# Ledger of designs, part 30: peptides against a protein of PDB entry 5NXQ

Target 1, 114 residues: chain A of PDB entry 5NXQ
Amino acid sequence: EIQIPVSMAAEEEYLRSKVLSELLTDTLENDGEMYGNENEVLAALNGAYDKALLRLFASACSDQNVEKALSLAHELKQDRALTAAVKISERAELPSLVKKINNIREARYEQQLK

## One batch from the design tools (peptide)

Design b1_p25_1_s3 (made by RFdiffusion4, then SolubleMPNN; from b1_p25_1, 8 letters changed)
Fold by OpenDDE base, seed 4:
Structure b1_p25_1_s3 (fold): chain B 114 residues (1-114), chain A 25 residues (1-25)
Amino acid sequence: as target 1 above (114 residues)
Amino acid sequence: SMDEELEKLVEELGEEIEREKEEKE
């Protein structure tokens, strides 16, 4: 049995979930209507997507690759995922990254208010 | 190790996010 490194597995899951999430989103945007459990499916896909990203994020933090970590944080969709990223950054003792992620969160809050 | 701790944190937080979503459904 071939064991896949955690980082590779996370990346694969990220790519898969990203593609599926984008496809579903595009479909809903084009159709203009939502039926059945589409909202739930989308939420689940986004959850899986963010979770996969967070794994990559944690790996980047472990590597002390702040730039990569920040880039990944920008790709997170849910505010709760950003909160998780902050906590991970705190555990990794990367205060500069914490500040930058909080800035992302604040920017998104401002966008929601508009 | 830090890697293991971070992985555990990711898993815990991921589960928390999923639980919250389920509660809203």
Scores: peptide ipSAE 0.140, ipTM 0.684, DockQ to the pose 0.074
Fold by OpenDDE base, seed 2:
Structure b1_p25_1_s3 (fold): chain B 114 residues (1-114), chain A 25 residues (1-25)
Amino acid sequence: as target 1 above (114 residues)
Amino acid sequence: SMDEELEKLVEELGEEIEREKEEKE
């Protein structure tokens, strides 16, 4: 059996989750039909998406690639995922990245208040 | 729950980061 590097597997899962999340979102916005479970499906897809993204984020942190890590953090959808990214950054001893991610969280909070 | 899954992920990934740091030292 061909062993796929962990980083490649994470990228594949991220891309898959991203595509599915986008397709579902577009479908919900365009079809207007509600079957009662669409929100739950969307939440599950968003969870999978953020999880995959966090794996890529952790890899970037491991590589000490702060710029890539920050770029990935901007793509996270859920606040809890940003919190996880902060924890990963702390574990990676990247205080500058911690500050930048917290700024992302604060910016999102401000947008929600508008 | 999804929250619990994320927490587990953070822990696992954190441990991985620490192992990689040790290997590079």
Scores: peptide ipSAE 0.149, ipTM 0.684, DockQ to the pose 0.885; fails the geometry check
Fold by OpenDDE base, seed 1:
Structure b1_p25_1_s3 (fold): chain B 114 residues (1-114), chain A 25 residues (1-25)
Amino acid sequence: as target 1 above (114 residues)
Amino acid sequence: SMDEELEKLVEELGEEIEREKEEKE
């Protein structure tokens, strides 16, 4: 049985989820019509995407690679995922990263108010 | 729920981070 390193497995899952999420998003944007559970499927894919991304994020935090972690946080789509990233950062004792992620969250809130 | 799954993930990853920190100390 071939054993894949955890970090590599996480990267593979992220890439797969990213591709699927992007393809579905593009399809919905181009078609402009909903004929079923497309939104639910998209939400599920986005959830899987963020979950995979959070694993990469946690790995970056473990490596004390704040710049990489921050870059990954910007790629998170859901607010709940940003919340999870904050919690991971807190556990990793990276207060500067916590602040920067909270800034991302606040910026998105402001955009939603417009 | 998705929230519960994320919370579990955070907990697991947090524990992993702490273990790695202990190994480096």
Scores: peptide ipSAE 0.147, ipTM 0.681, DockQ to the pose 0.845
Fold by OpenDDE base, seed 3:
Structure b1_p25_1_s3 (fold): chain B 114 residues (1-114), chain A 25 residues (1-25)
Amino acid sequence: as target 1 above (114 residues)
Amino acid sequence: SMDEELEKLVEELGEEIEREKEEKE
């Protein structure tokens, strides 16, 4: 059995989820007809996407690579995923990253209210 | 190890995210 490093596995899942999410998005943009399950599929893909990103995020935190971690956090789609990123950052004892991610959350929240 | 702990955290949080999403659907 070939053992794949966790980081590589996460990257593979991220890329897969990203491609599928983009494909679905493009399909929805090009086909104006909704058949009732597209939103559910998209939500599932977004969940998988964010989960994969969080794995990469955790790896970056473990490496003390704040810049990479922050970059990954910006790619997260769901607010709850950002919350997870904050918790991971706290566990990794990266307070500067915590602050920056909270700023992202606040910015998105403000945009949502407008 | 730190890596293992973080991975467990990610999995736990990921599962929570999925559960919440399913409940809202």
Scores: peptide ipSAE 0.133, ipTM 0.677, DockQ to the pose 0.074

Design b1_p25_1_s4 (made by RFdiffusion4, then SolubleMPNN; from b1_p25_1, 10 letters changed)
Fold by OpenDDE base, seed 5:
Structure b1_p25_1_s4 (fold): chain B 114 residues (1-114), chain A 25 residues (1-25)
Amino acid sequence: as target 1 above (114 residues)
Amino acid sequence: KEDKELEELVEELGKKIEEEKKLKE
């Protein structure tokens, strides 16, 4: 029995979800095919993707690697995932990271207003 | 449902972080 560390498992899931999400996105953008469930599939993939990232993010926080944590936060797709990252940062007692992630959220809000 | 799942994940990861911090100190 091969045991995989939590961080490696998270990385695997992240990469898998990322690839599948990108593939689906490319198909929709380039081929224009819609079967009615693509949005749900994409949402599920994005959810899994972000959850995997959050596990990596938490690991970075545990290591007090703020720069790595921030880089991972930038890769998060959903706002609710960013919110989760903020909460994790708070639990990790990393206020500087909290501020930086909130800035990411604000920036995305501003983009939506345009 | 997804929001609740994320909340549970945050709690899980938060506990892990806090426990690891205590063990290191």
Scores: peptide ipSAE 0.602, ipTM 0.930, DockQ to the pose 0.883
Fold by OpenDDE base, seed 3:
Structure b1_p25_1_s4 (fold): chain B 114 residues (1-114), chain A 25 residues (1-25)
Amino acid sequence: as target 1 above (114 residues)
Amino acid sequence: KEDKELEELVEELGKKIEEEKKLKE
């Protein structure tokens, strides 16, 4: 019986989701020949991507690796995923990380206003 | 539905973190 460490499994899922998301993005940017459901597919892929990232994020929080956790948070695409990261950081009792992630959220909001 | 899924994921991961932290202390 082959046992795969949880962190490795999470990383594999992240990489898979990342590749699929990038492939779809590239297809839309280069060809634009998708049949009308591209936004739905992209949203679904982004969801899976962020969930996979959050698992890695939680692992980094568990290791108290704030820098790695923050780096992963920057890779999150959806605002709701950032909110999830904040909640996880709070549970991990990492207030500095909470502040930094909230800054990311605020920065994204400001960019959207411009 | 996705929001609920994220909430469940947060709870799962949060619980895991708290348990691991407790074990490390």
Scores: peptide ipSAE 0.604, ipTM 0.931, DockQ to the pose 0.856
Fold by OpenDDE base, seed 2:
Structure b1_p25_1_s4 (fold): chain B 114 residues (1-114), chain A 25 residues (1-25)
Amino acid sequence: as target 1 above (114 residues)
Amino acid sequence: KEDKELEELVEELGKKIEEEKKLKE
């Protein structure tokens, strides 16, 4: 069997999760069909999406690519995922990245307060 | 349950990062 590099597998999972999340969002917005579980499905998809992103994020951290890691962090949807990214950054000993991700979290909180 | 899953993921990824750092030294 063909072995796919871990980084490529992570990218595939990210792309798949991203596409599914976008398709579901578009369907809900355009079709107007309510089945009673759309929010739960969306939450599950967002969870999978963020987990996939976190794997890519960790890879960027391993490469000491702070700018790429930061760009990926901006794509995270859930606050708990940002918290996870901070923890990973700490393990990677990237204090500048930790600060920048915390700034992202603070900015999102400020937006919610408006 | 989801929080626990994320905690496990963080631990997994953290270990990988630390191991890779050691290999690159």
Scores: peptide ipSAE 0.601, ipTM 0.930, DockQ to the pose 0.876
Fold by OpenDDE base, seed 1:
Structure b1_p25_1_s4 (fold): chain B 114 residues (1-114), chain A 25 residues (1-25)
Amino acid sequence: as target 1 above (114 residues)
Amino acid sequence: KEDKELEELVEELGKKIEEEKKLKE
């Protein structure tokens, strides 16, 4: 049985989910058709995308690669995923990363208010 | 439901990080 490293498996899942999410988004934007379930499908895809990304994020945290971890956090789509990233950062004892991710969250909240 | 899954994922990943940290020490 072939054992794939966790990081590689996560990358594969991330890329697959990212492609599907982008394709769906483009289709909706180009066709302008809504059938009622597209948003749910998109949300599900985004969920899988963020989960895969969080695994990569955790790996970066384990390596104490704050810059890589931060870059990955910026790619997270859902606020709840950012919250998860904060919790992971806390467990990794990376307070600087915690602060930076919280800044990302605050920035997104401000954008929503405008 | 999704929040619970994320919490479980956080716990899983956190545990791995802590274990790897111990191995490096």
Scores: peptide ipSAE 0.602, ipTM 0.930, DockQ to the pose 0.882

Design b1_p25_2 (made by RFdiffusion4)
Fold by OpenDDE base, seed 1:
Structure b1_p25_2 (fold): chain B 114 residues (1-114), chain A 25 residues (1-25)
Amino acid sequence: as target 1 above (114 residues)
Amino acid sequence: EELEEEFEEIIEEAEELIEEKREEE
């Protein structure tokens, strides 16, 4: 069995999940009709998207590439995925990255309060 | 903080990857 490198498998899954999430979002915005399962489908797609990003994020952390890891964290959609990124950064012993991700979380909370 | 179950597997995979890379360096 050809072991695809974790980073390459994660990139493929990310690109697929990103395209599907964008297509679904555009469809919902254009049609204005909420089908009863659209929110569930969107949540599932966002979950797969954030999981794929977190695998790429973990790879960047393992390489000690803080700049790449931070760029990937900005692309995360869910707050719980940012929490996971903080945990991964703690395991990677990258306290500067932990602080930067927490700043992203705080900024998103402030935007939601407006 | 209680980790959401949805990302627990990804965190475990990340821990394994980080440790493997540290052992190779």
Scores: peptide ipSAE 0.454, ipTM 0.866, DockQ to the pose 0.533
Fold by OpenDDE base, seed 3:
Structure b1_p25_2 (fold): chain B 114 residues (1-114), chain A 25 residues (1-25)
Amino acid sequence: as target 1 above (114 residues)
Amino acid sequence: EELEEEFEEIIEEAEELIEEKREEE
């Protein structure tokens, strides 16, 4: 049995979650109306998306690929997922990445205050 | 900061992956 590498499985999960999240977002933006459970569906999709993305992020951290890890962190949607990325970066002993992710969090917070 | 339980499993998986890579170096 060909075992699919963990990184490939994580990439597939990410791509699926990304596509579904984008499709739902585009639908909501186009229709201008939220029907029923769309917010709950979007939240669930965003959770799955961020989880998949964090697995890719962890892989990048394990490879000491700070640039890839940072690029992935920019794609995270939820603040709680960025907090998870900070913790992963701390465990990976990547203090420069920790600082950069905290800057992303601060920038998002400042944007929400406007 | 309290981690949401939702991402704790991912953090644990990440720790294992990071440690495995360090042992291979």
Scores: peptide ipSAE 0.446, ipTM 0.863, DockQ to the pose 0.570
Fold by OpenDDE base, seed 5:
Structure b1_p25_2 (fold): chain B 114 residues (1-114), chain A 25 residues (1-25)
Amino acid sequence: as target 1 above (114 residues)
Amino acid sequence: EELEEEFEEIIEEAEELIEEKREEE
């Protein structure tokens, strides 16, 4: 059985989740029909998206590719996913990445207060 | 803490991946 590298599997899941999230967003924006479960579906898709992205992030951390990891962290949507990325970075013993991700998180909080 | 539970499995997978890479080096 050809084991697909974890990075390739994570990329496939990321792309799938991204496409589904974009399609749902476009549908909501264009069709204007708010079905009562759309926010729940969107939240679930965002969760799947961030999970897939975190797998890519973990792979980048395991390779000690701080620049790639940081680029991926910028693509995370949820604050809790950024917190997960911090925890992964701590376990990877990448304190510079921890600081950079915390800066992203702080910047997002400041933007939400405006 | 509760909001992080959704990503706990991913964190655990990440820990395993990081440890496997360290053992190979």
Scores: peptide ipSAE 0.448, ipTM 0.861, DockQ to the pose 0.719
Fold by OpenDDE base, seed 2:
Structure b1_p25_2 (fold): chain B 114 residues (1-114), chain A 25 residues (1-25)
Amino acid sequence: as target 1 above (114 residues)
Amino acid sequence: EELEEEFEEIIEEAEELIEEKREEE
């Protein structure tokens, strides 16, 4: 069995999950008809997308690449995924990144309240 | 702070990767 490098596998899964999530979102926005299970499919796709991103994020943290890690964190969709990114940043001993990710979370909360 | 169950495995994988990189340096 060919072991694919973790970073390459994570990038492939990210790209796949991103394309599928975008395609489903665009379909829902354009067709206007919800067939009932589309929200569940979208949630599952968003979960897979954020998981793939978090693996890339962890790799950036391990490389001490704070700017790359922060760029990846901005692409996370779910607040719970941002919480996971904070936990990873804490374990990577990157307190500046923790603060920056918390700022992203706070900004999203403020947007949801408007 | 409760870890979100959905991302717990990813956090664990990330910890292992971070530790492995620190041991290589």
Scores: peptide ipSAE 0.455, ipTM 0.866, DockQ to the pose 0.569; fails the geometry check

Design b1_p25_2_s1 (made by RFdiffusion4, then SolubleMPNN; from b1_p25_2, 12 letters changed)
Fold by OpenDDE base, seed 3:
Structure b1_p25_2_s1 (fold): chain B 114 residues (1-114), chain A 25 residues (1-25)
Amino acid sequence: as target 1 above (114 residues)
Amino acid sequence: DEEEKALEEVVEEAEELIEEAKAKK
């Protein structure tokens, strides 16, 4: 049996979660409520999406690819996922990345103020 | 909750990956 590399498996899960999350979001924006549980489904999908994305983020950090890691961090949806990204960055000893991710969090707080 | 636990597991996996990468240097 063919063994799939861990990185490829992570990418597959990320892409699947991303597509489903976007599809659901678009559906809610255009068609409204369908089954009455869309918010719960969206939350679950966003969780899976961020989890998969964080695995890619960790891989980028292990490669010391700060720019790639930062790009991935921008795609994270939940604040708690950004917090996880900070923890990973600290363990990877990437202080510049830590600062940039904290800036992302601050920017999102400002947007929520509006 | 389950999501928080899942994130903690990802952080732990990430730490292992990072330590392995450091050891290979």
Scores: peptide ipSAE 0.399, ipTM 0.875, DockQ to the pose 0.813
Fold by OpenDDE base, seed 1:
Parts: sequence; C-alpha cells; structure tokens
Structure b1_p25_2_s1 (fold): chain B 114 residues (1-114), chain A 25 residues (1-25)
Amino acid sequence: as target 1 above (114 residues)
Amino acid sequence: DEEEKALEEVVEEAEELIEEAKAKK
C-alpha cells in the first residue's frame, strides 16, 4: 500500500490551514463582526496550522537543518506551539535553536506588554 | 486542553522521528 510521506502530508495540511486561517482573519478584520463560535473556529484553525507547522519543524530538526527549523518557528502563531518547538529542539539536541526560539517567545511577550 | 493534547502527540511523533534519525547516523 502506497502511503503519503509524513512530510508531504504535513505540507498539505499546513497550506490548507494557512489559507483558511488567513481567510477567516481577513474576514473578521473586514467585517468587524464576531458571532457564535467564530472565535472557537479561529482557535481550531490556528491549532491545526501550528500542528502542521510543528511536523515540518520536526522534519527540519531531524535533518539538522537549523535555519529551516528557525524559519518555521517564526511562523508559529500560538505560544504553546513555540513551547512544543522548544521541546522538540531539546530532544534534537540543538541548544542554539532552543535559545533562538526562546528569544522569539520573549520578543512576543514584550510586544504584548506594550 | 484538547489542543494541548494534540500538540503533545506531535511532540511525541517528533521525538520518535528524531531518535530514528539519530539511530541511522
């Protein structure tokens, strides 16, 4: 049985989730209306997006491609996803990547405080 | 909570992938 490689599946899900997340975000920004479970839908889309990204991130880490991994980490939306990326980086024994991802988190914290 | 669980699963998958890569090296 032919199965789709994990990396390809992750890329497909990432692209799908990215498009839907951007579409919903743009719609909410343009219409300015929040009703029902729209916040929950957005959260679910962001979750799926980050999950897909993390699989790509893991692949990059396994390839010891630190630059690609870091680029992917910058695209993560949720703080908890960055936390997951740190855990993956630690397992991959990439301390420089761990530090850089933590810097991303700190930068976002500072932005939220302003 | 459900999303956190999903992230944990991805981390576990990633760990397996990384360990396999280390074993091949």
Scores: peptide ipSAE 0.404, ipTM 0.878, DockQ to the pose 0.837
Fold by OpenDDE base, seed 2:
Structure b1_p25_2_s1 (fold): chain B 114 residues (1-114), chain A 25 residues (1-25)
Amino acid sequence: as target 1 above (114 residues)
Amino acid sequence: DEEEKALEEVVEEAEELIEEAKAKK
């Protein structure tokens, strides 16, 4: 099992996870080859990535910066992370943001059905 | 799920941050 260090500051961890996740994704898409634990690595990286993003998201919500929060939500990869973002938005008393994030989630559900 | 647990912890941290921000206003 791949263990990803998560002790970095949110911004640094976000950038690192983003770069590594994109690199692995591009490699798999371009080469179409699996040599072992790539899926496991990707899952771990996506988790760390979304976790870091959610901390940035929370900061944006605390600042009542709905537009920034929404932009960050669009960058989230996992559905469970979007669910977390909704919970944070509810606590921040930002109902418009809740609706917009739920729309993102619904759109992704529809894409999975196709 | 360990990752789900980690996300829940982030939500809790976020809630604390938001409440602190509300208290400062």
Scores: peptide ipSAE 0.405, ipTM 0.877, DockQ to the pose 0.601
Fold by OpenDDE base, seed 5:
Structure b1_p25_2_s1 (fold): chain B 114 residues (1-114), chain A 25 residues (1-25)
Amino acid sequence: as target 1 above (114 residues)
Amino acid sequence: DEEEKALEEVVEEAEELIEEAKAKK
């Protein structure tokens, strides 16, 4: 068995999940109709996407690469994933990153309220 | 919530990774 580095495995899963999510989204937008479990599948894909992204985020934090970590945080889709990113940032002792991620969350909240 | 549990697991994995990185530094 070939052991693949965690970051590399996460990147692969991220890319796979991203592509599948985009394809599904495009299909649904083009068809304009839902046929049962598409929303559930999309949610699962988004979950896998964010999960993989968070592993990359953790790797960036461990490397103290704040700029990369922040860029990855912007790509997170779910609010709960941003919350997870904050927790990881706190463990990594990166208070500036914590603030910036919280700003992302606040901005999204404001957009949803409009 | 299965996704919430999955995120918690990722956080735990991240914490371990970070602590290992700190130890190696």
Scores: peptide ipSAE 0.401, ipTM 0.877, DockQ to the pose 0.823

Design b1_p25_2_s2 (made by RFdiffusion4, then SolubleMPNN; from b1_p25_2, 13 letters changed)
Fold by OpenDDE base, seed 2:
Structure b1_p25_2_s2 (fold): chain B 114 residues (1-114), chain A 25 residues (1-25)
Amino acid sequence: as target 1 above (114 residues)
Amino acid sequence: SDEEEELEKVVKEAEELIEEAKKKK
């Protein structure tokens, strides 16, 4: 068994999940329904994608790299993932990042209301 | 939900990483 460093594993999972999520999204946009379970598949893929991103986000926070962390946060898809990012940022004692991520959340809430 | 629990695990993992990083600082 080959042992893969955590950071590399996270990057690989992120990229894989990203590709699959985008593929499914594009397919739905262009071709419509596939097999009737598209929403469930998409949700699962988004979950995996966000989890992978959050691991990268945590790494950035541990490095006190606020700009990188913020960039990663923008890539998160689910609100609950943003909430997770806030919690991580709080633990990392990065209040500016907390504020910026909350701004992202608020912006998405506003978008949903439109 | 199961997914929410998985996210919580990721958060916990992240927090542990951060705490370890603080100790090494």
Scores: peptide ipSAE 0.487, ipTM 0.896, DockQ to the pose 0.755
Fold by OpenDDE base, seed 5:
Structure b1_p25_2_s2 (fold): chain B 114 residues (1-114), chain A 25 residues (1-25)
Amino acid sequence: as target 1 above (114 residues)
Amino acid sequence: SDEEEELEKVVKEAEELIEEAKKKK
């Protein structure tokens, strides 16, 4: 049996969760046909999406690939996931990345205030 | 929440990965 590397598994889950998240979002925005636990489903999908991204993010940090790590951080949806990314960046001893991710968080906070 | 706990697990996994990478360096 073929052993799948952690990074590859993360990419697979990322793509799967991304597609499902987009599909659900489009359905709710354009058709509004989902009722009941739509918020719970969205939260679960976003969680899976961000979890997969964070694994890719960790791999990038481990490789000291700051640019890739930053690009992945921009794709994170939840604030708690950005917080996780900061923690990972700190452990990786990448202070410049920490600052840039915090800037992303601050920008999103400002958008919420509008 | 369950989701928060899952994120914490991912962080711990990431930390382990990073530490292993440092050791191999």
Scores: peptide ipSAE 0.483, ipTM 0.894, DockQ to the pose 0.750
Fold by OpenDDE base, seed 1:
Structure b1_p25_2_s2 (fold): chain B 114 residues (1-114), chain A 25 residues (1-25)
Amino acid sequence: as target 1 above (114 residues)
Amino acid sequence: SDEEEELEKVVKEAEELIEEAKKKK
């Protein structure tokens, strides 16, 4: 049986999760209505989205494609996902990427404080 | 949490992929 490569499967899941996440976000912004579970749904979608991205990120790291890995890291939504990306970067022995991802985290913290 | 556990699994998978890539280098 032919199995779909992990990277290709991750890309498909990423695209699907991205579309759903964007649709929900746009709906909430335009309609402005909360029914009680939208935040939970959004969190679940974001989780799936970030997991898919992290698999792509891992693939980029394994290829030593730092620029692609960094671009993917910028697309991560959750702080815990950035933390995961740091761990992966450390294992890949890419210290410059580790520093840049930590800078992304710090920048987001500063934005939240404003 | 369940989500944190899922992320940990992804990290573990990633680490295995990277180690395999290192062996092929």
Scores: peptide ipSAE 0.487, ipTM 0.895, DockQ to the pose 0.757
Fold by OpenDDE base, seed 3:
Structure b1_p25_2_s2 (fold): chain B 114 residues (1-114), chain A 25 residues (1-25)
Amino acid sequence: as target 1 above (114 residues)
Amino acid sequence: SDEEEELEKVVKEAEELIEEAKKKK
């Protein structure tokens, strides 16, 4: 059996999770209900989605590709995932990226208050 | 929670990746 590179596997999982998350979100927005466990399913999908993104984020950080890392951070859905991204950025010794990700978190807090 | 533990594992994996990248640089 052919070994699949880690980066390729991470990208595949990200794309799969992204499609499913978007599909579920669209369904809830249009229909308002599914089978009574929508929130649990959405949370599980969002978790898998963010974990996949964080692996891609880590790869970008290891390559010192700050712009790619930042773009990926904007796609993260959960606040705890952004916190994880900050920790990874700190280990990568990318202080500018840390600041920018914290700005994303602050902006989301402000949006939630509106 | 289980999900929080999974995120912690991802962070640890990321840290290992970054450290290995630093060694090769």
Scores: peptide ipSAE 0.486, ipTM 0.895, DockQ to the pose 0.756

